# Designs tried in a protein design run: peptides against a protein of PDB entry 8BZL. Part 25

Target 1, 228 residues: chain A of PDB entry 8BZL
Amino acid sequence: SYDRAITVFSPDGHLFQVEYAQEAVKKGSTAVGVRGRDIVVLGVEKKSVAKLQDERTVRKICALDDNVCMAFAGLTADARIVINRARVECQSHRLTVEDPVTVEYITRYIASLKQRYTQSNGRRPFGISALIVGFDFDGTPRLYQTDPSGTYHAWKANAIGRGAKSVREFLEKNYTDEAIETDDLTIKLVIKALLEVVQSGGKNIELAVMRRDQSLKILNPEEIEKYV
Target 2, 242 residues: chain B of PDB entry 8BZL
Amino acid sequence: SRRYDSRTTIFSPEGRLYQVEYAMEAIGHAGTCLGILANDGVLLAAERRNIHKLLDEVFFSEKIYKLNEDMACSVAGITSDANVLTNELRLIAQRYLLQYQEPIPCEQLVTALCDIKQAYTQFGGKRPFGVSLLYIGWDKHYGFQLYQSDPSGNYGGWKATCIGNNSAAAVSMLKQDYKEGEMTLKSALALAIKVLNKTMDVSKLSAEKVEIATLTRENGKTVIRVLKQKEVEQLIKKHEEE

## One batch from the design tools (peptide; aimed at target 1 K60 G74, target 2 S152)

Design b1_p12_4 (made by RFdiffusion4)
Pose (drawn by RFdiffusion4):
Structure b1_p12_4 (pose): chain A 225 residues (1-47, 50-199, 201-228), chain B 238 residues (1-200, 205-242), chain P 12 residues (1-12); non-standard residues A62 YCM
Amino acid sequence: SYDRAITVFSPDGHLFQVEYAQEAVKKGSTAVGVRGRDIVVLGVEKKAKLQDERTVRKICALDDNVCMAFAGLTADARIVINRARVECQSHRLTVEDPVTVEYITRYIASLKQRYTQSNGRRPFGISALIVGFDFDGTPRLYQTDPSGTYHAWKANAIGRGAKSVREFLEKNYTDEAIETDDLTIKLVIKALLEVVQGGKNIELAVMRRDQSLKILNPEEIEKYV
Amino acid sequence: SRRYDSRTTIFSPEGRLYQVEYAMEAIGHAGTCLGILANDGVLLAAERRNIHKLLDEVFFSEKIYKLNEDMACSVAGITSDANVLTNELRLIAQRYLLQYQEPIPCEQLVTALCDIKQAYTQFGGKRPFGVSLLYIGWDKHYGFQLYQSDPSGNYGGWKATCIGNNSAAAVSMLKQDYKEGEMTLKSALALAIKVLNKTMLSAEKVEIATLTRENGKTVIRVLKQKEVEQLIKKHEEE
Amino acid sequence: AHTEAIEESLYD
């Protein structure tokens, strides 16, 4: 089989294929995640008439208690999502507990990292925001990128214009903003309206304590706008 | 040998996949192919690229392939690659029927093939398939459906779409004329002739298939030349 | 315009 080293070091210690994978992420639609007190919210920018909205969604459930959003190559994302779904079931089988948000994040990050050091393969061209709750009810938000690095965040953005949205969230992520569920959803819509120039071209989803993923209707989003 | 390896599965500096993009260029030079969803069925309209006089026409169709009892598809791009992929689609549909004893839902069949296509872009060092496919079908979950896939493995559901030559012009005509939720098969047939009339008219130059439900059973039929010649006459009056 | 459409297909 094909064994060419694709990800290699360059002078100055750069891994060019990873950096190029990060460029693919910037070409992706904006995704925003906010961790609230008892709620986590994900929002995504949408690119069209005659298209079935159900089939092209950027927010996916990995397990009953964990879901994710992504930016970058949509085909690479389907592969990572299905790999994570299989791992969530393997964990329930072996430990008899649902996966912690951190556990599945670590798994997705290590999968991505392996694709930066394996022969015959290019890195995954996606970043992911992963949200959910732990056994003790603690809300979580994690980010993964193509290098395999992962971190926890109070709020974050990935994809096109993520730097601008992040700077908005830094000034606006306060206790008042995450005091209630309505204000937590509102902060995500405001963060997206910063780069989407729009309001009717946004997808949003909410996850509450042990209540599973709820995707909001267009009519419910129009009320906030 | 590293010297002769063209490295078909790497990123460009901008995060692009050049072989995928070049494959999509090949599809843009293929015969026009479009699909339209309606309340009582789905249809595929395709430009025949085999319009030579000395051709025999031994099959019921040239560009439209039955995948299983409830599904058909059409292709744009490299014909040989399309043969490999359509054979694999039939195998996936039969593997699912064997396992679950029920037909494969349409989206599950598209996802399964797209995973194969995505693998060719990430590892193996091989050129990708130069094929875009339109899928039409019916399942107990979502009823009548239309899907499109491209060489990277991406797919989407559509009420109407077009692939191949002059597809951008065709998508424009569909946005103007397609009445969302009010289309019948008769009107969708009329719109298909209208679209192919601009982007290309003769019955020998076109191929039309329809998918409908009759007595709880799916019917996939290629329209005879007589029916196509009558549809072309009915449009010229407009 | 054509390249933009390819990019929208891949990333969006």

Design b1_p12_4_s1 (made by RFdiffusion4, then SolubleMPNN; from b1_p12_4, 9 letters changed)
Fold by OpenDDE base, seed 4:
Formats: C-alpha cells, structure tokens, sequence
Structure b1_p12_4_s1 (fold): chain B 228 residues (1-228), chain C 242 residues (1-242), chain A 12 residues (1-12)
C-alpha cells in the first residue's frame, strides 16, 4: 500500500505521507500573515486553553530571532522541534556570518529540514505548516509560508490551518495597496480576515506585530478590540 | 483506522498519528496521578496498584521519582518506558548542572524529554513511549511549577491536572474545586484526597494505595518529601469527617 | 467525540 510508505511515490506520482501531513495541518487552528509596507502582522485563532492550563505554555506564535517570527498550524510537538532547530540556526548564522538571517534564509533552512523528512526512510514528514515573517537587515518586510513537503514561497498575505481557505478567499478580495497603506489598516485587515473563521470576535484572536526596526509586539486583548 | 496502526511513524489519510493515540489510550488504563500547584508548594498524588506483601519495601515510591534537588515527577503508563524516561530526565538534569553550574530550569528539563518523546513518534524503528508524566518543580524563573507531558512530546503547564485512569473525571473535579490564587498546600492536599477518593475504583480510599509527595521551599532550599503513610491516613480521615 | 479530544490535545 503506497499510503503507508513514507518515501514511495504512488503510481499517480503522489507522496501520500506528505499529503496526509498536510491534512494534519488542517487540524490546527487558523493562522494568518500579512505583509504591509513597513509592518508584518501575524494573527492566530486562540485555541481554547483548558481551564487550569497555563497559557504561557500554549504558544502558536514564537520568535525565531529578533527580526523573525513564526506562526504554525498542525502537530504541536513537531512545531517545537522545527522552532528549536530554526533558533539554533539563527544564532549560528549570527556567529558565523556576523549578521542576522534574512527571512528567506531561515525559511529555506526550515523548508530544507522538512524536505529531508519527506525523503529519508525511517522519517515521517513534519505535520506542520508555518508562516514566517520578519525584516531583512535592509528593512524590507517579508512573509513566507512553508508546508510539510518542504516547499516555501514568498507571500503578500496567506493563511494556514483549518480556516485557511476562507481566510485566503477574504484576503484575495481585500488585500489592496489601500488596505495596507498604514500600519493600523494592515492590522485591521488581519483581524477582519480572522473574523471570517473565528467565533466570538476579538477575544479569540492573538495578534503579533513587527514593525521596521522594532521588536515583536504581542497585542493585548484591549489593543485588539480597538481594531474590531 | 486499523490499517494505519501497524506502523509507528505514519499519518492516516486524515492526518492522525494512530500509534500516538493508542499510546495515550494505554495510559488511560494506568494508575491515576494527580498534580496540584499551590501558592506555597506543589504536590503529586499517585495511585499505588502494586501492593504486594512480598515486594521489598525499599522503594518508598512506585510512581513518584525524584529527578534532582528541585524537581520530581510521577508517571502513568508502561513501567519499563517510565523507567527509561525517568533515568533520562536525571541524566539531562545532571549534564546541565555540570555544564552550567546551576540547576536546569524546570521547563527546560521537560522540553528536553519531550524532544526525545517527539523523536520516537517521527523516526522509524521507534514506537511512541507509552507514558505520560507529571512534573513538579521549583526554579528561580517561575517559582513552583506543574507540567504534564504525553507520548506525542507535547507538554503544558498546569495549575492542576490528572493523568491515567479516570483522568477526565478527575480533571473535571479539579476544575470545579480549584480556587485560583487561594490554593495553599494544605488545601491542595485536601483536594487531592477528595479527587482520588472519587476517581479511584476502590470502595474505600486507604493510605497504602496512595503516594503523595510535596515540593516546598524552606530557607531558600527546595524540599521534596514523600508523605508517610500515617500522614496520608490523617488526610483521608479528615476528608471522611467533612 | 474521542477523535476530537485527541485533535485538541495533539494539534494547535
């Protein structure tokens, strides 16, 4: 059975384990990324944290470096492995090259890591997609997506997880130069996009903002409500 | 489902890892373990199932393991897997201490083991560990802490939680009775007894069937103490009087 | 459902 083989193509040219890993991503809550003019924004659907669980240990958005952030959808444990490897690479790059990684560089690293897990016997694919945002040292905002296959592309806006289709459809209609003309409008666009799939409004949204030459900022619920 | 459960490291068509889920099911049949975080300490309470008179009592705790001076854990699941993982936790903690000349932060120790667990879900020729763990600890970063980890290599911090048999019912009870910000170690102990009394499939809760450990801070040092049987008896008696 | 419970535990 080709669907059981990790590294075997089907007669139709499918890598079933990669496709099934993409289905694992759809079990994750929705994440959206938008590149503005001088801002990058990540928004995520807050997973209902169980009563008595510490929210600090449930993170869908994380920093990879000072200039790069990532949101993921899919297997939580798989994500942690990828995040840790990426963080190590970011630090290694700073030490060896004496500059921070470009967003493309670290995305390519993550993508290459994922790809190796699709081709090696005795390894299953990572069950995660990621939205990777940040700034290159020249101040250019970047947004990348990577999936379980190890593919990656640059985006103006994109979404991953269970509601990604609806969010992408919204972004395709509403992402214009006017809609991202200001930082505030860019943030509003992300929130509006998430509200297509998130129930109960802004209370169930987490928003991360990175502006040029600024650190990652996680908005509090009150700050988010100003944009709703 | 049955077609995809024979191999450890494959996704189902729906993106599920059945071997991980089945490992979690196996843990559901293990003895109950509770963890409760208080303002002045943290505790583990575990069901003792192997009460054999011929067991050499040298092991004061069947399910609760001291990891280092600042951390302990309890286990639910396959005993052999638990022994391997608890030993690995100790090794990780010692290596860190040697390297950095300070105790490993609680979450870092948990994460290190969770990375191992995750690897056993992703690499061929390996099966998931059939073990969930509760971790209690203290560090200078977050103070008293309680963590739970599962066969997937996922973990989370908790104020109170349960693993093993009847864990869902126990968690429900904890959600009802846990008072955030007001939980003392004394009240946590009482809550642990209350929950165990209702969730253990025993006609009467007895001290011989329960292990309890507390982690506190005294004079700037962490103290991990396994309660004596008499102390547990007193807690049970007090609960029966209420 | 039991499936949903595992989904909630394993995926984010």
Amino acid sequence: as target 1 above (228 residues)
Amino acid sequence: as target 2 above (242 residues)
Amino acid sequence: SKEQAYDDLLYL
Scores: peptide ipSAE 0.472, ipTM 0.803, DockQ to the pose 0.766
OpenDDE base, seeds 1, 2, 3, 5: peptide ipSAE 0.452, 0.349, 0.177, 0.353; ipTM 0.793, 0.727, 0.742, 0.727; seed 1 fails the geometry check

Design b1_p12_4_s2 (made by RFdiffusion4, then SolubleMPNN; from b1_p12_4, 8 letters changed)
Fold by OpenDDE base, seed 4:
Structure b1_p12_4_s2 (fold): chain B 228 residues (1-228), chain C 242 residues (1-242), chain A 12 residues (1-12)
Amino acid sequence: as target 1 above (228 residues)
Amino acid sequence: as target 2 above (242 residues)
Amino acid sequence: SKREAYDALLYE
């Protein structure tokens, strides 16, 4: 059966394990990324934190470096491995090249890592997609997406996870130059996009903002409510 | 579903890892382990299932393992897998201590093991570990801590949680009775007994069937103590009187 | 369902 083989093409050219890993991504909560003019914004659907769980250990958005952040959807444990490898690479790059990574560089690294896990008989694909945002050293905002196949592309806006289709449809309709004219409008766009799939409004949204020459900022619930 | 459960490292058409889920299901049949975080300490309480008269009196805890001076864990699942993982935890902790001349932070130790667990779900020729763990510890960064990890290599911090048999019911009870910010170690011990009494499939809770360890700070040092049978008996008696 | 419970534990 071709669907059981990790590295075997089906007769019609499908890599089933990669496709099934993409289905694993759809089980994850929704994440959205938007590139503004001088801002990048990540928004995620908050997983219902079980009562008695420590919220600090539940992170869907993480920093890879000072200038790069990532949101993921899919297998949590797989994500941790990718994040750790990416962080190590970011530090290594700083040491060897004496500059921080570009957002494209680290995305390509992650994509290459994922791709290798689709081609080795001894490995299954990673069950995660990622939205990677940040700033290059020249101050250019970037947004990339990568999936279990190791494919990556640059985006103006995108979404991953269970509600990604609806969010993307919203963004396709509402992402305009006017809608991202200011930082605040860009943030509002992300929130509105997430509200297409998130129940109970702003309380179930986590928002991360990175502005040019600024560190990652996670907005508190009160700050988010100002945009709703 | 049955077609995709024979291999460790394959996704189902729905994106599920059945071998991981089956490992988690197996853990559901293991003895109950509880962890409760208090303001002044953290505890583990575990069900003892192997009470054989012919077992040489093992002075050591059957289900609770000291990892280093600042951390302990309890295990639910396959005993052989648990032994391997607890040994690995000790090795990781010692290597860190040697390298950095300070104890490994609690979360870092948990993460290191979870990376190993995850690898056994992704690499060919490996099966998931059939073990969930509760970790208790203290470090200078976060103070007293409680973590849970599962066969997937996922982990989380908890104020109180349960793994093993009847864990869902235990967690429900903990959610009802756990008072955030007001939990003392004394109250945590009482809560542990209460939950175990209701969730263990025994007619009467006895001290021989329960293992409890506490982790506290005394004079700037971590103290890990397994409660004596008499102490557990007193806790049970107190619960029965209420 | 058991499926939903495991999904909640394994995926984010």
Scores: peptide ipSAE 0.431, ipTM 0.808, DockQ to the pose 0.779
OpenDDE base, seeds 1, 2, 3, 5: peptide ipSAE 0.401, 0.298, 0.082, 0.277; ipTM 0.781, 0.692, 0.748, 0.683

Design b1_p12_4_s3 (made by RFdiffusion4, then SolubleMPNN; from b1_p12_4, 7 letters changed)
Fold by OpenDDE base, seed 4:
Structure b1_p12_4_s3 (fold): chain B 228 residues (1-228), chain C 242 residues (1-242), chain A 12 residues (1-12)
Amino acid sequence: as target 1 above (228 residues)
Amino acid sequence: as target 2 above (242 residues)
Amino acid sequence: SRRERYEELLYE
């Protein structure tokens, strides 16, 4: 059966394990990324933290470096592996090149890693997609998306996970230059996009904001409610 | 090449890892393990299912393992897999100590093992470990800690949790009775007995069927202690009188 | 369902 072979093409040219890994991504909660003029924003559907669970250990948005952060959808354990390798690469780059990575560079690294796991019979694909946002050293905001296949593209706005289709449809209609004219409007756009799929506004959303020459800021629920 | 594909955990058409789910299902049939975090300590309570009269007195905990001076764990699932993982935990902790001349942080040890567990779900020729673990520990960064990990390599921190048989019911009870911010080790022990009494499929809870370990700090040192049978009996008696 | 429980545990 071609569907059980990790690296075998079907007669019609499909890599089933990659496609099935993409289905795994759809089981994850929704994440959205938006590139503004001088801001990048990640929003995620907050998974209902079980009562008695330590919230510190539940993270869907992670810093890769001071200038790059990532949100993911899919297998949590797979994501941890990717995040760790990306972090190591970011530090290595700083040591060897004496500059922080560009957002494109680290995205390409992650994409290459994922691709390798699609071409080895001894490995299954990673069951995650990622939104990678940040600033290049020249101050340019960037947003990239990568999927289990190892493909990656630059985006103005994108979404991954269960509600990604609905969120993308919303963004396609509402992402305009006017909608991202200010940092606050950009944040509002992300919140509105997430509200298409998230029940109970504000309380079930986590937002991370990175502005030019600033560190990643995770907004608290009170701050989010100001935009709702 | 084809042989490795058949032996690798692969995605279903729906994006599921069935071998991981089946491993989790197997753990659901294992003996119950509880972990409870208190302000002044953390505890593990584990069901002893296989007490054979012909077994030599196991002076050592069957299901609770000391990992280092600051951490212990309990296991639910395949015993052989558990032995491999607990040994690996000890090795990781020891290597860290040798390298840095300080004990490994609790979460770092947990994540190191979880990376191994994850690898066994992704690499060819490997099957998932049929084991979930509860970790208790103390470090200077976060103080007393309780973690849970599963066959996928996922983990989380908890104030109280349960793995193994009837874990869902146990978790529900813990949610009802756990008092956040006011939990003492004494109250945690009482809660553990209460939950085990209700979740274990036994007519009467006995000290022979329950193993309890506590982790506390005394004079700036971590103390891991397995409760004596008499102490457990007293806890059970106290519960029966309430 | 068991399916939903596993999905909740494995995916984010």
Scores: peptide ipSAE 0.415, ipTM 0.818, DockQ to the pose 0.787
OpenDDE base, seeds 1, 2, 3, 5: peptide ipSAE 0.381, 0.265, 0.400, 0.121; ipTM 0.787, 0.683, 0.794, 0.562; seed 1 fails the geometry check

Design b1_p12_4_s4 (made by RFdiffusion4, then SolubleMPNN; from b1_p12_4, 9 letters changed)
Fold by OpenDDE base, seed 4:
Structure b1_p12_4_s4 (fold): chain B 228 residues (1-228), chain C 242 residues (1-242), chain A 12 residues (1-12)
Amino acid sequence: as target 1 above (228 residues)
Amino acid sequence: as target 2 above (242 residues)
Amino acid sequence: SKRQRYEDLLYL
């Protein structure tokens, strides 16, 4: 059966394992990314942390470098592998090229890694999509998305995970130049977008903000409530 | 090795890794392992199922393994897989110590093994490990720690958790009785006995069926101690008197 | 459900 072959095309040109990996992404909680004028914002649906679980070990948003952050949806363990590989590449690039990676560069690296895992019989695809945000060295804010297939594109705004369709529909209607005119408005846009799929408001949202020439900031619940 | 590529763990049409889920299901039938984090220490409590009179008593612990001077783990699942993984943990810890001249941080050891576990879910010719682990440890970064890992290569930190048989019921009991910020090792031991007494498929809890290890700090050193049978008996007796 | 439990454990 073609569905059981990792690297075999179906008669109609489908790579079933890649498509099924995309279904794995939909099992992840929602993540949203928005590029503002001088800000990039990642918002995620905060998974209900079990009462006795250490919140420190439950992260959907991570830094890849000082200028790049990533949110993912899908298989948690797969994400860790990709994150670690990306972090190593970011550091390697700094050492060899003497500059931080561009957001496009590290996105392309991740995409290439994913693609290789779709073209080897000895490997299944990664069951993750990622939103990659950051600033290039020239101060340009960037947002990219990668999928299990190894495809990637630049976006103004996008979403991944179980609620991605609804969030994208919201963003398509509400992403305007006016809606991102300020940093605060951009943050509000992300929150409003997430509230389309997240229950119980700001308590179930995690927000990461990166402003030009600033490090990643994870907003605390009190800071999030200011925008709700 | 190419001949085994066809046996790679694959996605279902709905994006599930059934072999990983089945490995997790298999662990649900293993003996119960419990971990509890306290302010002054951390403990593992494990069900002993293989009690045979002819077993050489030299095996002080069937399910609890010392990994290094600062860490121990308990295992639920396939014994042979557990042996491989515990040996790998020891090797990773030793290599780190050799390379950096300091003990490996607890989470780094956990993640290193979890990367191996994950690889066995992604690469051809490999099956998932049929093992979940609880890790207890101390390091200078986070102090006392408790982690859980599963066949997927996922892990998490916990105040208290349980793996193996009746783990869901045990976790529910832990959620009810665990007092965050007020948990002493003494109270944690009592809680462990209470939970095991209710979750083990035994009419009466006996010291022969329970292994308990504690990890504490004494004079700036980590002390990993497996409780003697008499100590476990005293804990059980105390629980029965309450 | 058991399915939901595994999804909660495996996916983020």
Scores: peptide ipSAE 0.479, ipTM 0.812, DockQ to the pose 0.788
OpenDDE base, seeds 1, 2, 3, 5: peptide ipSAE 0.450, 0.329, 0.456, 0.327; ipTM 0.797, 0.710, 0.794, 0.707

Design b1_p12_5 (made by RFdiffusion4)
Pose (drawn by RFdiffusion4):
Structure b1_p12_5 (pose): chain A 225 residues (1-47, 50-199, 201-228), chain B 238 residues (1-200, 205-242), chain P 12 residues (1-12); non-standard residues A62 YCM
Amino acid sequence: SYDRAITVFSPDGHLFQVEYAQEAVKKGSTAVGVRGRDIVVLGVEKKAKLQDERTVRKICALDDNVCMAFAGLTADARIVINRARVECQSHRLTVEDPVTVEYITRYIASLKQRYTQSNGRRPFGISALIVGFDFDGTPRLYQTDPSGTYHAWKANAIGRGAKSVREFLEKNYTDEAIETDDLTIKLVIKALLEVVQGGKNIELAVMRRDQSLKILNPEEIEKYV
Amino acid sequence: SRRYDSRTTIFSPEGRLYQVEYAMEAIGHAGTCLGILANDGVLLAAERRNIHKLLDEVFFSEKIYKLNEDMACSVAGITSDANVLTNELRLIAQRYLLQYQEPIPCEQLVTALCDIKQAYTQFGGKRPFGVSLLYIGWDKHYGFQLYQSDPSGNYGGWKATCIGNNSAAAVSMLKQDYKEGEMTLKSALALAIKVLNKTMLSAEKVEIATLTRENGKTVIRVLKQKEVEQLIKKHEEE
Amino acid sequence: SMEEEIEESLYD
C-alpha cells in the first residue's frame, strides 16, 4: 500500500501539511460555542434555494450527552464524526458509563494527531467544537484542530472570521451574558451577526442538563432577531 | 519512487485539494444531467452524448442506472469511473437488504458511497473518481428524494439540481420556475424540457426517467421515444 | 466564478 511520508518537517520546524489543513478550516463557515451556567449553545453560519436544509447541517450529535460543530472540509468531518460515534459506543460497552466530553475530545484530537504522523495520509482539514455535560452536571466546551491540539473554553469560534468573533466574545463573555438560558443563546446570535451580513441564514442548537440535543426552528430564531 | 509520485492526496498552500478540483472540471465538460422533485414522484433528465448515427442502442438506458427496487441514479464525468461506482452502489444496497431485510434508505446509500470517494482524497495516493451523481428514490422515512454527490465525497439533498455542462445556467432557470411544494410530475417534465432546451432539440438527444409509487410499490420507467417526442411538441407551443 | 462555486462545495 501507499507509504509516502506526507506530513514532514520543513526548515524552521513547520509541518506544512498541518498548516495547510488549518487554512482549510478558515475557508469553512463560522461556528460559535458558548458554555453557560446550565446550558451549552452552538451556532453555525449557513452558505441556498432549492436545497434540503435537513441534509446539510454542521451540528451533529456524537452521543446522547455529547454533540459537536465543525468548520472545514465537510467530507473529512463526516469521517471524524462517525469515528467518534463508534468510540462513544465502545466506551459505554467497556466502562458502562457515558463518555465524558473530555474523553471523546481526547479521542478525536489523538485521531487527528495520528493523521499528522502516519504514512500515506494527509491531515484532517477540520476544527471541532465539542459540547455537553459530565456526570456531575458540569457544562463543557472543547475545541480540536488539525494538529490534534485540544483545549477547554468558556466560549470560542472557528472558521471564516473566527478571529473577529473571538475578539467580540472576549469583550462580551461576562456573568450577565450567561446569567440565563435566553441571554446565552442571544450571545451566540450576536457573535454570529458580527460576521454574517444575514440573521435568517444561521443554524442554532441547544443542549441542557441530561435533556439531549434540541435544534431550534427558523421561527424560534426569527424571534431573537 | 518519490520522483514519479504526483502526490494526489495532499493539500495545496491554500488548503485546497487540486485533484478534486480538476475532477470537478472534468464533470463540467460532461453531458448535462438534471433532477427535479415533485409531489407524486422524481425525475432524471439527461443529455445523450452518444448521438452518432451508427450507434445501435442495445440497453434500455445509457446514463440512467437502476440501483435497487426503490432507487435510480444518473452520472456526469468519466463513464468508466461511473461504472465502478454504480456497481458499488448496487453492492451496498444488497448488503443492507441482506443485513436488515429492508431496503436501504436513500441517504444511507449516498453516505456509504461518499465515504469511498472521500477515502480516495485522503489516502492511497490514487486519482479520485471523476464523477458527480444524481440519485432519485423513495423510502419510508422521507418519501421521494433527490441527492447529488461530487468527487470529494460531499453530498446534499435537493428539490431540483443540475450537474454537467451549463449546470450554472440550469440552476438559474430552476430557481425561477420551480414552484416549491406545488410541482406535479407532468409540470416537472415540462420544466425539464424547458431547461434542457436552453442549456443544450430532439428526442434522440435526451433521456428521461421517472420514479413513482403505484400500489405501495416503486416504479422506475424510462420514457419511450414517442412520449418524449410528444413532450417536445407540447413545449414549442409555449 | 467557477472557483468560488468549487470552494463553496468543499467547505460550506

Design b1_p12_5_s1 (made by RFdiffusion4, then SolubleMPNN; from b1_p12_5, 8 letters changed)
Fold by OpenDDE base, seed 4:
Structure b1_p12_5_s1 (fold): chain B 228 residues (1-228), chain C 242 residues (1-242), chain A 12 residues (1-12)
Amino acid sequence: as target 1 above (228 residues)
Amino acid sequence: as target 2 above (242 residues)
Amino acid sequence: DRRQRIEDLLYL
């Protein structure tokens, strides 16, 4: 059966394992990315942390470098592998090229990694999509998405995970130049977008903000409530 | 090697890794392992199922393994897989110590093994490990720590958790009785006995069926101690008197 | 649901 072959095309040109990996992404909680004028914002549906679980070990948003952050949806363990590989590449690039990676560069690296795992009989695809945000050295804010297939594109705004369709529909209607005119408005847009799929408001949202020439900031619940 | 490339853990049409899920299901039938983090220490408590009269009563912990001077783990699942993974943990810890001349941080050891576990879910010719682990440890970065890992290569830190048989019920009891910030090792031991007494499929809890290890700090050194049977008996007796 | 618990452990 073609569905059980990792690297075999179906008669109609489908790579079933890649498509099924995309279904794995939909089992992840929702993540949203929005590019503002001088800000990039990642918002995620905060998974209900079990009462006795250490919140430190539950991260859907992570830094890849000082200028790049990533949110993911899908298989948690797969994500860790990708994150670690990306972090190593970011550091390697700094050492060899003497500059931080561009957001596009590290996205392409991740995409290439994913693609290789779709073209080897000895490997299944990664069951993750990622939103990659950051600033290039020239101060340009960037947002990229990668999928299990190894495809990637630049976006103004996008979403991944179980609620991605609803969030994208919201963003398509509400993403305007006016809606991102200020940093605060951009943050509000992300929150409003997430509230389309997240129940119980700001308590179930995690927000990461990166402004030009600033490090990643994870907003605390009190800061999030200011925008709700 | 190529002949096994066709046998890879694959996605279902719904995006599920059934072999990983089945491994996790199998662990649900293993003996109960419990971990509790306290302010002054951390403990593992494990069900001892293999009690045979002909087993040499070498007080070897069947389910609790010392990994290094600062870490121990308990295992639920396939014994042979557990032996391989615990050996690998020891090797990783030793290699780190050799390379950096300091003990490996607890989370780094956990993640190193979890990367191996994950690889066995992604690469051809491999099956998932049928093992979940609880890790207890101390390091200078985070102090006392408790981690859980599963066949997927996922892990998390916990104040208290349980794996194996009746783990869901045990976790529910822990959620009810665990007092964050007020948990002493003494109270944690009492809680462990309480939970095991209710979750183990035994009519009466006995010291022969329970292994307990504690990890504490004494004079700036980590002390990993497996409780003697008499100590466990005293804990059980105390619980019965309450 | 046990299945849901497993999925919750696997996916984020």
Scores: peptide ipSAE 0.454, ipTM 0.818, DockQ to the pose 0.825
OpenDDE base, seeds 1, 2, 3, 5: peptide ipSAE 0.434, 0.322, 0.446, 0.455; ipTM 0.799, 0.717, 0.810, 0.818; seeds 2, 5 fail the geometry check

